# Ledger of designs, part 65: peptides against a protein of PDB entry 5TUV

Target 1, 107 residues: chain A of PDB entry 5TUV
Amino acid sequence: KEVIDRLRYLKAEIEDLELKERELDQQKLWLQQSIKNVMDDSINNRFSYVTHEDICNCFNGDTLLAIQAPSGTQLEVPIPEMGQNGQKKYQINLKSHSGPIHVLLIN
Target 2, 107 residues: chain B of PDB entry 5TUV
Amino acid sequence: AQECQNLEVERQRRLERIKQKQSQLQELILQQIAFKNLVQRNRHAEQQASRPPPPNSVIHLPFIIVNTSKKTVIDCSISNDKFEYLFNFDNTFEIHDDIEVLKRMGM

## One batch from the design tools (peptide; made by RFdiffusion4, then SolubleMPNN)

Design b2_p15_1_s3 (from b2_p15_1, 8 letters changed)
Fold by OpenDDE base, seed 3:
Structure b2_p15_1_s3 (fold): chain B 107 residues (1-107), chain C 107 residues (1-107), chain A 15 residues (1-15)
Amino acid sequence: as target 1 above (107 residues)
Amino acid sequence: as target 2 above (107 residues)
Amino acid sequence: SFSSEITEEFHYTLQ
């Protein structure tokens, strides 16, 4: 009896949680579309940039590369492997399908 | 009893997913706010200066920042159309996306 | 943040 009651309770709760999860999924989709619309706006797009100063204020003491590329550009970092000279290979692979990639040396 | 245990595990998994989705939703909201603040800042700045910034002085979204030691040697191979890049580092590096940068900027 | 000292391949798509 106790087990049966617990089972019924758990199943009902899981059903409620499924509903909540679907609600959150829908909210995410709506918000993502909203963000896309805001970013795709011509005026917003024109002013969607940061300065070298902005970047320098965020990071200190290191070489900083800024890589600007179209939305959808794919970035891959393979697992570091030992090179022929016994040194680990640290790599970044970038592939754009909609426009050129631009690289800036910040410092 | 075993069935109850299985459902309790499932319930817990769903609760954790819901928590994660709630957090992700909050992050998206903050991202949108940060972007709007960035645009507003830049619009105001250009109005005050009565001119846009030089093209190579700013980094347009979307972008990433690669951070590495000043001693790191970086080699870059670029395709003819600049759609594909291969970076080689002789040491470790860090990658930061534009979302993180906007956060660090206080947007 | 992402560190190059990883144990699995990393993939990212610019948004």
Scores: peptide ipSAE 0.422, ipTM 0.895, DockQ to the pose 0.959
Fold by OpenDDE base, seed 4:
Structure b2_p15_1_s3 (fold): chain B 107 residues (1-107), chain C 107 residues (1-107), chain A 15 residues (1-15)
Amino acid sequence: as target 1 above (107 residues)
Amino acid sequence: as target 2 above (107 residues)
Amino acid sequence: SFSSEITEEFHYTLQ
């Protein structure tokens, strides 16, 4: 019957989709490792930077801080809450594990 | 049939997951391309200049950009553990990662 | 992009 045929078709298609999803998962894993390898290359690392001009061209009108830190550095922004003086607290918390954090004022 | 309907729902769910994974994979590909283009640009620029840029004129990856109003007061404190940094803002701010910056740069 | 005008905590790891 048509229902049986539809069920068979859907089951087969779902099986194909499962294969496709696994393929994409493997490709993602491979590409993530590839990116890591490329970025960790000594020559690439030497040239992995942007300039002040690059940043200024990307943003206009505001104060710009550039925060450079080692890979793996953790950033946290807590929920804004009222401070002791009645001012909302807007914060950035940074935790580095492997090296110094460098801060630059761009404009 | 109910089973047919269930499988059609499952099929659609899997299709959406695959679409999301395909999009994520494309973003990773673009990230790698952008990084390679950045490195190539910088290598070429330094070759033409016959020297590296001044140390404080560039921002090495990984980094983040924080932008806020010109009126925003920013305080930075470093904990006893020199790996912890706290930034306090008296107003709202935005954070942009290096990936977004490279996109804005057209890399 | 991230805006500090949010109602939940934000976490990010530099890569």
Scores: peptide ipSAE 0.434, ipTM 0.896, DockQ to the pose 0.927
Fold by OpenDDE base, seed 2:
Structure b2_p15_1_s3 (fold): chain B 107 residues (1-107), chain C 107 residues (1-107), chain A 15 residues (1-15)
Amino acid sequence: as target 1 above (107 residues)
Amino acid sequence: as target 2 above (107 residues)
Amino acid sequence: SFSSEITEEFHYTLQ
């Protein structure tokens, strides 16, 4: 009887947790949409940028590439493999579908 | 009972997922706050300067930052498809998204 | 330090 009661309790709790998880999933979707809406706002979009100074303050001593690309741009970093010359190839592939990619060299 | 143990495991699994989702929601909230702070900062700065920054002096969201050693050789090519970019590095690099940059900026 | 746009073909190494 104790085991049966425990089983019943656990099943009920799991059901409650399932509801909670679905609630969180909905909240995530809502928040993601909210963020998108905020970023797509014309005024916010106009001011949605960082400066060279901002970037330089965040990173020191390195060559920095700033790559601005539209949302949805595909970024691929293949696993480094040996090239024909015996050197490892470190590569970034970018594919945009909705607009140009803009690259700045900083530092 | 084995069934009880199985449900205990499932219960714990769900609890952990819920915790993770709660954390993810928190991160999204922080992202939105950071973005709003960025916009506010830039609006204020442009008001004080009485002009927008030069077009090529800022990095519009969304963007990524690639940092690598100053000694790294960087090759960039654009394919016939103007939206496709290939970056080749002779050494390792790090990629940082705009979210991380905003965090580092203290937004 | 400097900032510059990368052209269609870019090769760079800091000395």
Scores: peptide ipSAE 0.223, ipTM 0.881, DockQ to the pose 0.035
Fold by OpenDDE base, seed 5:
Structure b2_p15_1_s3 (fold): chain B 107 residues (1-107), chain C 107 residues (1-107), chain A 15 residues (1-15)
Amino acid sequence: as target 1 above (107 residues)
Amino acid sequence: as target 2 above (107 residues)
Amino acid sequence: SFSSEITEEFHYTLQ
């Protein structure tokens, strides 16, 4: 009796949680689309940039590569492996499908 | 009894997922706010200067920042169409997306 | 942020 009641309670609660999770999923999708729309706006797009100064203020003492690429560009960092000379390979692979990649060296 | 335990585990799992999704949603909201603030900043700056910034002085979104030691040797292989890049580093590096940069900028 | 000293392959898509 008590176990049965507990089971029913738990099942009902889980169902409520499922609804909440789906709600959050929908909100996420909506917000993601909203962000895209805002960024794609003509005026916003014109002003969607940072300066070299901005980047330099965020980082210090390092060589900085600023890599600008179209949305959807894929970045891959493989697990470091030993090279032919016994040196670890540190790599970044970039693949764009919609436009050229632009690289700026900062500092 | 065992079924109750299973459901309790499931309930807890769902609660944790919901918490994570709520956090992710909040991050998206902050991203949108940061972007809007960036746009406003740039618009205001250009209005004051009565001109846009020089083309090579800005990095348009979306972008990533790669930072590494000043001593790091970087080799880059580029496809003819500049759609594919392969970077080789002789040392470790860090990658930061534009979202993180905007956060560091205080947007 | 991401460090190159990883034990798993990293994938990212620019947004």
Scores: peptide ipSAE 0.387, ipTM 0.893, DockQ to the pose 0.932

Design b2_p15_1_s4 (from b2_p15_1, 10 letters changed)
Fold by OpenDDE base, seed 3:
Structure b2_p15_1_s4 (fold): chain B 107 residues (1-107), chain C 107 residues (1-107), chain A 15 residues (1-15)
Amino acid sequence: as target 1 above (107 residues)
Amino acid sequence: as target 2 above (107 residues)
Amino acid sequence: MINSETNEVIKYTLQ
């Protein structure tokens, strides 16, 4: 029966896709660990920075704030709410757990 | 049959997830390459200059860039230990992570 | 990129 054959085919394909997905998941984990190792290297860490010029070249003439914080720092942007004065409030909440946060005005 | 249709939907869903995961892996690879290029650039630059850059002239990873209008009023509340920051904006803003910046830099 | 004009609370972790 055509339906039975189709069912068998689909089930087999789904099984193959599941294997492929697991393979990709494993590859992601390994790659993430590799990136972490490279970034945590003492020499690499020493040179892990960008300049003000780099930032200015990436963005137009708006106000640019650079916020440097330790890995794991949590950032939250709440839903804008209307303030008492009728103006929307836009916020950024930052919380670090391992070190201070540094803010630089670029322009 | 309805069962065939259900499996076809599942198959399609899995295919889309696999596609997304493949794309994510590619992005991670590019991220690693960009980071290595950044480190190499900075290392070479410091060798040529025979000195490191001034501490406040560079932005160390990880960081984010906040972009807003020059007319935007920004208020910041900081904890005593500088572990927690609250930014208030009277206008809209954009946040860009270091990964995006490295991409824009062509790393 | 994260925009301030969100319809949900956005949470991000620096890495």
Scores: peptide ipSAE 0.537, ipTM 0.902, DockQ to the pose 0.953
Fold by OpenDDE base, seed 2:
Structure b2_p15_1_s4 (fold): chain B 107 residues (1-107), chain C 107 residues (1-107), chain A 15 residues (1-15)
Amino acid sequence: as target 1 above (107 residues)
Amino acid sequence: as target 2 above (107 residues)
Amino acid sequence: MINSETNEVIKYTLQ
């Protein structure tokens, strides 16, 4: 009887958790859409930038490249492979489908 | 008994997923706040300066920051339409997205 | 943060 009661309890709880999870999924969707709407607003879009100073304050001591690309741009970092000269090559592949990519050297 | 154990495992798994989703929601909220703060900052700054920043002096969202050593040699291959980039580094690098940058900026 | 020293191909989409 205790086992049966426990089973019943657990099943009921899992059902409640399923509902909660779906609720969170919906909230995430709405929030993502909200963010998109805010960012796509013409005025907000106009001011959606950072400065060189901003970046320099966040990082120091190294070479910094800022790569600006349209939303949806795909970035790929392959596993480092040995080059023909025996040196590891490190790569970044970028593919944009909606606009050009812009690269800025910071510092 | 075995069924109870299975359900308890399932229950725990769902609880963890819910926890993760709650955390993700919090991050999204913070992202939205950070973006709004960024926009407000920039609007105010431009109002004070009575002009927008030079086009190549700012980095528009979305962007990524590539951080590498000052000694790193970087080669870049660009498509004619600038929609595709291939970066080659002779040493290691780090990539930081705009979300992380905004966090570091304290937005 | 994405590190160049990866054990697998990392794919990321700018948002």
Scores: peptide ipSAE 0.533, ipTM 0.901, DockQ to the pose 0.943
Fold by OpenDDE base, seed 4:
Structure b2_p15_1_s4 (fold): chain B 107 residues (1-107), chain C 107 residues (1-107), chain A 15 residues (1-15)
Amino acid sequence: as target 1 above (107 residues)
Amino acid sequence: as target 2 above (107 residues)
Amino acid sequence: MINSETNEVIKYTLQ
C-alpha cells in the first residue's frame, strides 16, 4: 500500500513537472520573440548603443577592442596552436552575412 | 521498490531541467530590462544634450569587447568577400558580449 | 566570457 501510494504520488508529480516544463518552454519562446521585437524597433535601435566611457568603466588595465557587427554575425575562436616562430597563435574569426564589421580601439 | 527509485531519479532530472529553464528565463528577462534601461538612458541623455553623440563615440549593439594585454600585438585581415575578418593575437585574450557589458554597467 | 585558452573551437553568434 505504501509503495503503491508512493508510485501514484511520483507519477502525478512527474506529470505536473512535465506541464511546468512545457509552460517554461513556451514562455522562453515568447520572451525571445519579445526581445527581438523590442530590439528591432526603429526608435529602440536608434538608441541601442554604449559609450566609450561605459566600456572603460567596465574594464581596466588592458587594451580593449570593440567589434560591432550585424546580428547573426558568426564568431569563432580556434584552439591555439604554435606558429612557425615558436609563438602561440590566438585568433578570432568573424563572418558577417548582412553588413559591415566595425572595429574601435577603446583604450 | 526499484520502480519508485527510477521515478525519483526521473523527478530529480525534471526538477533540475526546470530549474535551469527558470534560470535561463530570468536571464532573458534581465536582458530585456537592461536593454530597455539602456535605450531610456540614451534617449534621456540625447534629449538633455539636444543632439546625438558623435558617430565614433558610441558602439552600437550587437557588439563584442576583446580584452587583451597592452603588450599584445593585434593583426586584422579581411577576406576577399569582405565579410570575413581574421584577428591574430600574439597573446591571450578575453571576449565579452554586449549582454555582459550591460550587466557590468548596472543596466 | 570567452577565453582564448580553449580546448575546443568556440562558436558564438552575435544577437
Scores: peptide ipSAE 0.530, ipTM 0.902, DockQ to the pose 0.937
Fold by OpenDDE base, seed 1:
Structure b2_p15_1_s4 (fold): chain B 107 residues (1-107), chain C 107 residues (1-107), chain A 15 residues (1-15)
Amino acid sequence: as target 1 above (107 residues)
Amino acid sequence: as target 2 above (107 residues)
Amino acid sequence: MINSETNEVIKYTLQ
């Protein structure tokens, strides 16, 4: 009797949790769409930038490259490999499909 | 008894997933707020200056920041497809996305 | 943050 009651309770709770998880999944979807809509708005897009000062305030003492590219641009960092000269190679591969890539040296 | 134990494990698994999804939703909300604050800041700044910033003084979203030593040699190659870029470094680097930058800016 | 010292290929898509 006690075991049966516990089973019924657990099954009911799991069903409630399933509903909650589906609710959260839906909320995430709509929130992501909302963010996209806000960022794609013409006025917001006009002002969606940071300055050199902003970047310099976030980082100190190093060389900083800013790489601006369209949404959907793919970035790949391969496993570092030894070059033919014995020097380790570090690389970034970028592939854009919808627009140009813009590179700025910050400092 | 074994069935109860199995369901309790499943319940706990679902609770953890729900917690993770709730955290992810909060992160998305913060991203949206940060973006709105950025736009508001820039609109105000341009109003005060009575002009937009110089074209090469700002970095438009989306972007990434590459951080490396001042001694690092950086080479950039563009493939036959102008949308494909290869960056070569002779030393280690770090990449930070625009979301992280906005967080560091306190947006 | 993405580090160049990776043990696997890192893939990222700009959003």
Scores: peptide ipSAE 0.531, ipTM 0.903, DockQ to the pose 0.929

Design b2_p15_2_s1 (from b2_p15_2, 6 letters changed)
Fold by OpenDDE base, seed 1:
Structure b2_p15_2_s1 (fold): chain B 107 residues (1-107), chain C 107 residues (1-107), chain A 15 residues (1-15)
Amino acid sequence: as target 1 above (107 residues)
Amino acid sequence: as target 2 above (107 residues)
Amino acid sequence: SGFVFNVKDPSLVVK
C-alpha cells in the first residue's frame, strides 16, 4: 500500500513538473522575442551604445579594443598553437555577413 | 521499490532542469532591463547636451571588448572579403561581450 | 550577445 501510494504521488508530481517546465520554455521564447523587438526598435537602436568612459570605468591598466559588428557576426578563437616561426598563435577570427566591422582602440 | 527509485531519479532530474531554466530566464530579464536603462541614460544625456555624441566616441551594440596587456603586440589583417578580420596577438587576451559590460556598468 | 562565439578555449571569454 505504501509503495503504491508513493508511486501514485511521484507520477502526479512528475506530471506537474512537466507542466511547469513547458511553462518556463514558453516564457523564455516570449522573452527572447521581446528582447529582439526592443533592440530592433528604431529609437532604441539609436541610443544603444556605450562610451569610452563607460569602458574605461569597467577595465583598468591594459590595452582595450572595442569591436563593433553586425548581429550574427561569427567570432572564432582557436586553441593557441605553435606558429611556423615557433611562436604561439593567439588569434581572433571575425566574419560578418551583413555589414562592416569597426575597431576602436580605447586604451 | 525499484520503480519508486526510478521515478525519484526522474523527479530530481526535472527539478534540476527547472531550476536551471528559472536561472536562465532571470538572466534574460536582467539583460532586457540593462538595455532599457542604457537607452534611457543615453537619451537623457543627449537631451542635456543638445547634441548626439561624436561618432568615434561611442561603441554601438553589439560589440565585444578585447583586453590584453599593454605589452601585447596586436596585428589586424583584413581578408579580400572586407567583412573578414584576423587579429593576431603575441600573448593571451580576454574577451568580454556587451552583456557583461552592461553588468559592470551597473545598468 | 549579437556575436556567434566559437571559442575553443573558454577561459579566454569572460562572462
Scores: peptide ipSAE 0.520, ipTM 0.900, DockQ to the pose 0.924
Fold by OpenDDE base, seed 2:
Structure b2_p15_2_s1 (fold): chain B 107 residues (1-107), chain C 107 residues (1-107), chain A 15 residues (1-15)
Amino acid sequence: as target 1 above (107 residues)
Amino acid sequence: as target 2 above (107 residues)
Amino acid sequence: SGFVFNVKDPSLVVK
């Protein structure tokens, strides 16, 4: 039956796709670990920075804040809610657990 | 048959997931390349300058960039240990992670 | 990103 053949084909293909997906998952895991290792390297860490000029070249005409914080720092942006004065509250909440947060005004 | 239709839907779903995972993997590769290029650039720059940049002139990874209108009023509340920051904006803002910045830098 | 994002309004974050 044509349907039976189609079913067999689809099942076989799905099985192949499952293998491919697992392969990609593994590759992602390895690459993530690789990136972590590269970034955690003492020499690389020393040179893992951008300059004010770098930021200014990427953004023009606005107020730019650069916020540096340890990995794992929690960044929360709540839904803008009306304040007491009827103004929407636009907020950024930062919480670090492993070190201080540094803020630079770029322009 | 209904079973064929179900498997075809599953097949397509898996194909889309695989495509997404492939794209994510490519992004991670680009992140690693960008970071390595950044490190090399900075190492070379410091070698040519024969000194490291001033501490407050650079932004160390990880960081975020917050950009907003120059008219936006920004208030900041900081904890004593600088582990918690609360930013208040009277207008909308945009947040850009370091990955995007490195992309914009052409790293 | 090294940050853990909890953004309730995705329009405020550019990726």
Scores: peptide ipSAE 0.519, ipTM 0.899, DockQ to the pose 0.941
Fold by OpenDDE base, seed 5:
Parts: structure tokens; sequence; C-alpha cells
Structure b2_p15_2_s1 (fold): chain B 107 residues (1-107), chain C 107 residues (1-107), chain A 15 residues (1-15)
């Protein structure tokens, strides 16, 4: 009846949405690969940098640390917990597997 | 019937996922454009200067920016190979990835 | 990002 017709319509629409979602998923994968290829290009890699001035123009009034590390570097920020001295621990843990980490004090 | 209601919920869920994926895809496109613009800017700048920038004046991708109050005390533990870093802060901090920085730069 | 983020408390870190 009307319910059957509604069910048929909904199922058909969901099928169309599934196709659309798969299309988007594929586009995302290809774009991610494209970005990787562009960044890994020898010429682009040579010029893939920002200056201290660039950073200073983006931020002001605070201490700024610039941390450069190889792609794939793991960054962990644990939930703050009370330390031995009674203050909360605010931490950043970095682990690289493919190269050294470089830290710069900008401001 | 209940089946119709279930499918309606599913349809809506899929629509929301698609919307999110579309947004994410657009962000990736913008990231790629920003990177290409960065490379072009740097190439042009080096051509005008007829030299590369000083070694310690630039930050190579990928990088993150950590900003915190000037009053924040920061200490760091570093592994021998500089592959592992542990930062301790006595106050909160902000982390910004290179993608966000490029956005702020107007790339 | 080239970094793999594992932030347990997103409210602590402003991105």
Amino acid sequence: as target 1 above (107 residues)
Amino acid sequence: as target 2 above (107 residues)
Amino acid sequence: SGFVFNVKDPSLVVK
C-alpha cells in the first residue's frame, strides 16, 4: 500500500546515496594521493617552507614553538593529570620513526 | 510502519555523512591549492633575491606551531637520536598544524 | 597534516 510505496522509494534513495558516498570516498582517496605526490615532488619539496615572519604574522603575544618533523610523526597530548608537585601535567609527546625532530623558538 | 521510520533515520544519517564528506573534500582541495601557492611564492621570492633563504630562517613542512603564554614554563626531554620529544608545560597551550598556518597566511 | 595526532582532551588544545 502506501507503506510499501514509501519503502520502495526510501530503499531506492538510499541506494543512490550509497553510490554518492562511494564516489566521494574515492575522490577523497585520489585527492589525498595527489596531495602527497605534489608535496613529494622534488621541486615542490625544495620550496615547501614558511618563514619566521610568516609565523609571527599569524600569531602574536605568545611563546611560539615551531616543530618540524618527518611525515608520520606521532603527536600525543594526554589528559592532564596531577603531577608529583600537585599541578596538572600539560604534555606533548612526539615520536618520529623516519628522522629527527627539529624545534625552533619563534617568539 | 517501523521499517519506514528506520529507513528514514538511515537516509538522514547518510545525508549527513555525505555532507560531511563533501566539506572534507573541499578542505583537501583548498589545502592543495594553498600548498601550490606557497611553493610559487617561495620560488618567486628566491628568484628575486637570487639566493635561498638563510637555513635557520625557514620552517619546512610538515610542521606544527605550539603557542602558549609568555609566562608558561616549558621543559623538554629529548632522546639521543632526537626522534622522541617530551614537552612539559605548566599551563595550557594551543597546537596549530601547517594546514591552518597556510590558511592564516592567506595561501 | 603530516603529523598523526592523538589528542585525548580536545578541549585542552585549541586548533
Scores: peptide ipSAE 0.522, ipTM 0.900, DockQ to the pose 0.809
Fold by OpenDDE base, seed 4:
Structure b2_p15_2_s1 (fold): chain B 107 residues (1-107), chain C 107 residues (1-107), chain A 15 residues (1-15)
Amino acid sequence: as target 1 above (107 residues)
Amino acid sequence: as target 2 above (107 residues)
Amino acid sequence: SGFVFNVKDPSLVVK
């Protein structure tokens, strides 16, 4: 009797959780689209930038490269491998399809 | 009893997944808020200055920040089509996306 | 992020 009641409870709860998960999935999709729309807005796009000061305030003591590229730009970081001179190769590969890539030295 | 235990495991799995989705959704919300705050800040700043900032003084979204030691030698190669960029480092580096930067900025 | 990341060593990327 107690087991049966527990089973009923668990099954009902799992069903409710399924509904909740679907709700969250839909909310995520909606929000992702909303973010895209907000960022693609002409006015917002005009003001979608940070300053050198902003970056410097976030990082200290190292060389900082700022790389700006169009949305959809592919960024690849391969596993470091040994070079011919015995030094590991640390690389960043960028591939843009819709516009130029801009590189700035911040620090 | 065994069925009850199986359902309890399933319930816990679903609860954890929902928790993760809730967290991800919250992060998306914060991202949107951060972006809106950034735009608002910049709009207000430009209104006060009555002019836009110099083009080379700002970094437009989307961007990444590459952080490496000041001792790191950085080489950049550009493909013939100018859509591909190869960065070579003689040491390790860190990459930070614009979302993280906005977080660090307190947006 | 507007970038499409393909990082083989996740330790190099902070998100």
Scores: peptide ipSAE 0.523, ipTM 0.900, DockQ to the pose 0.918

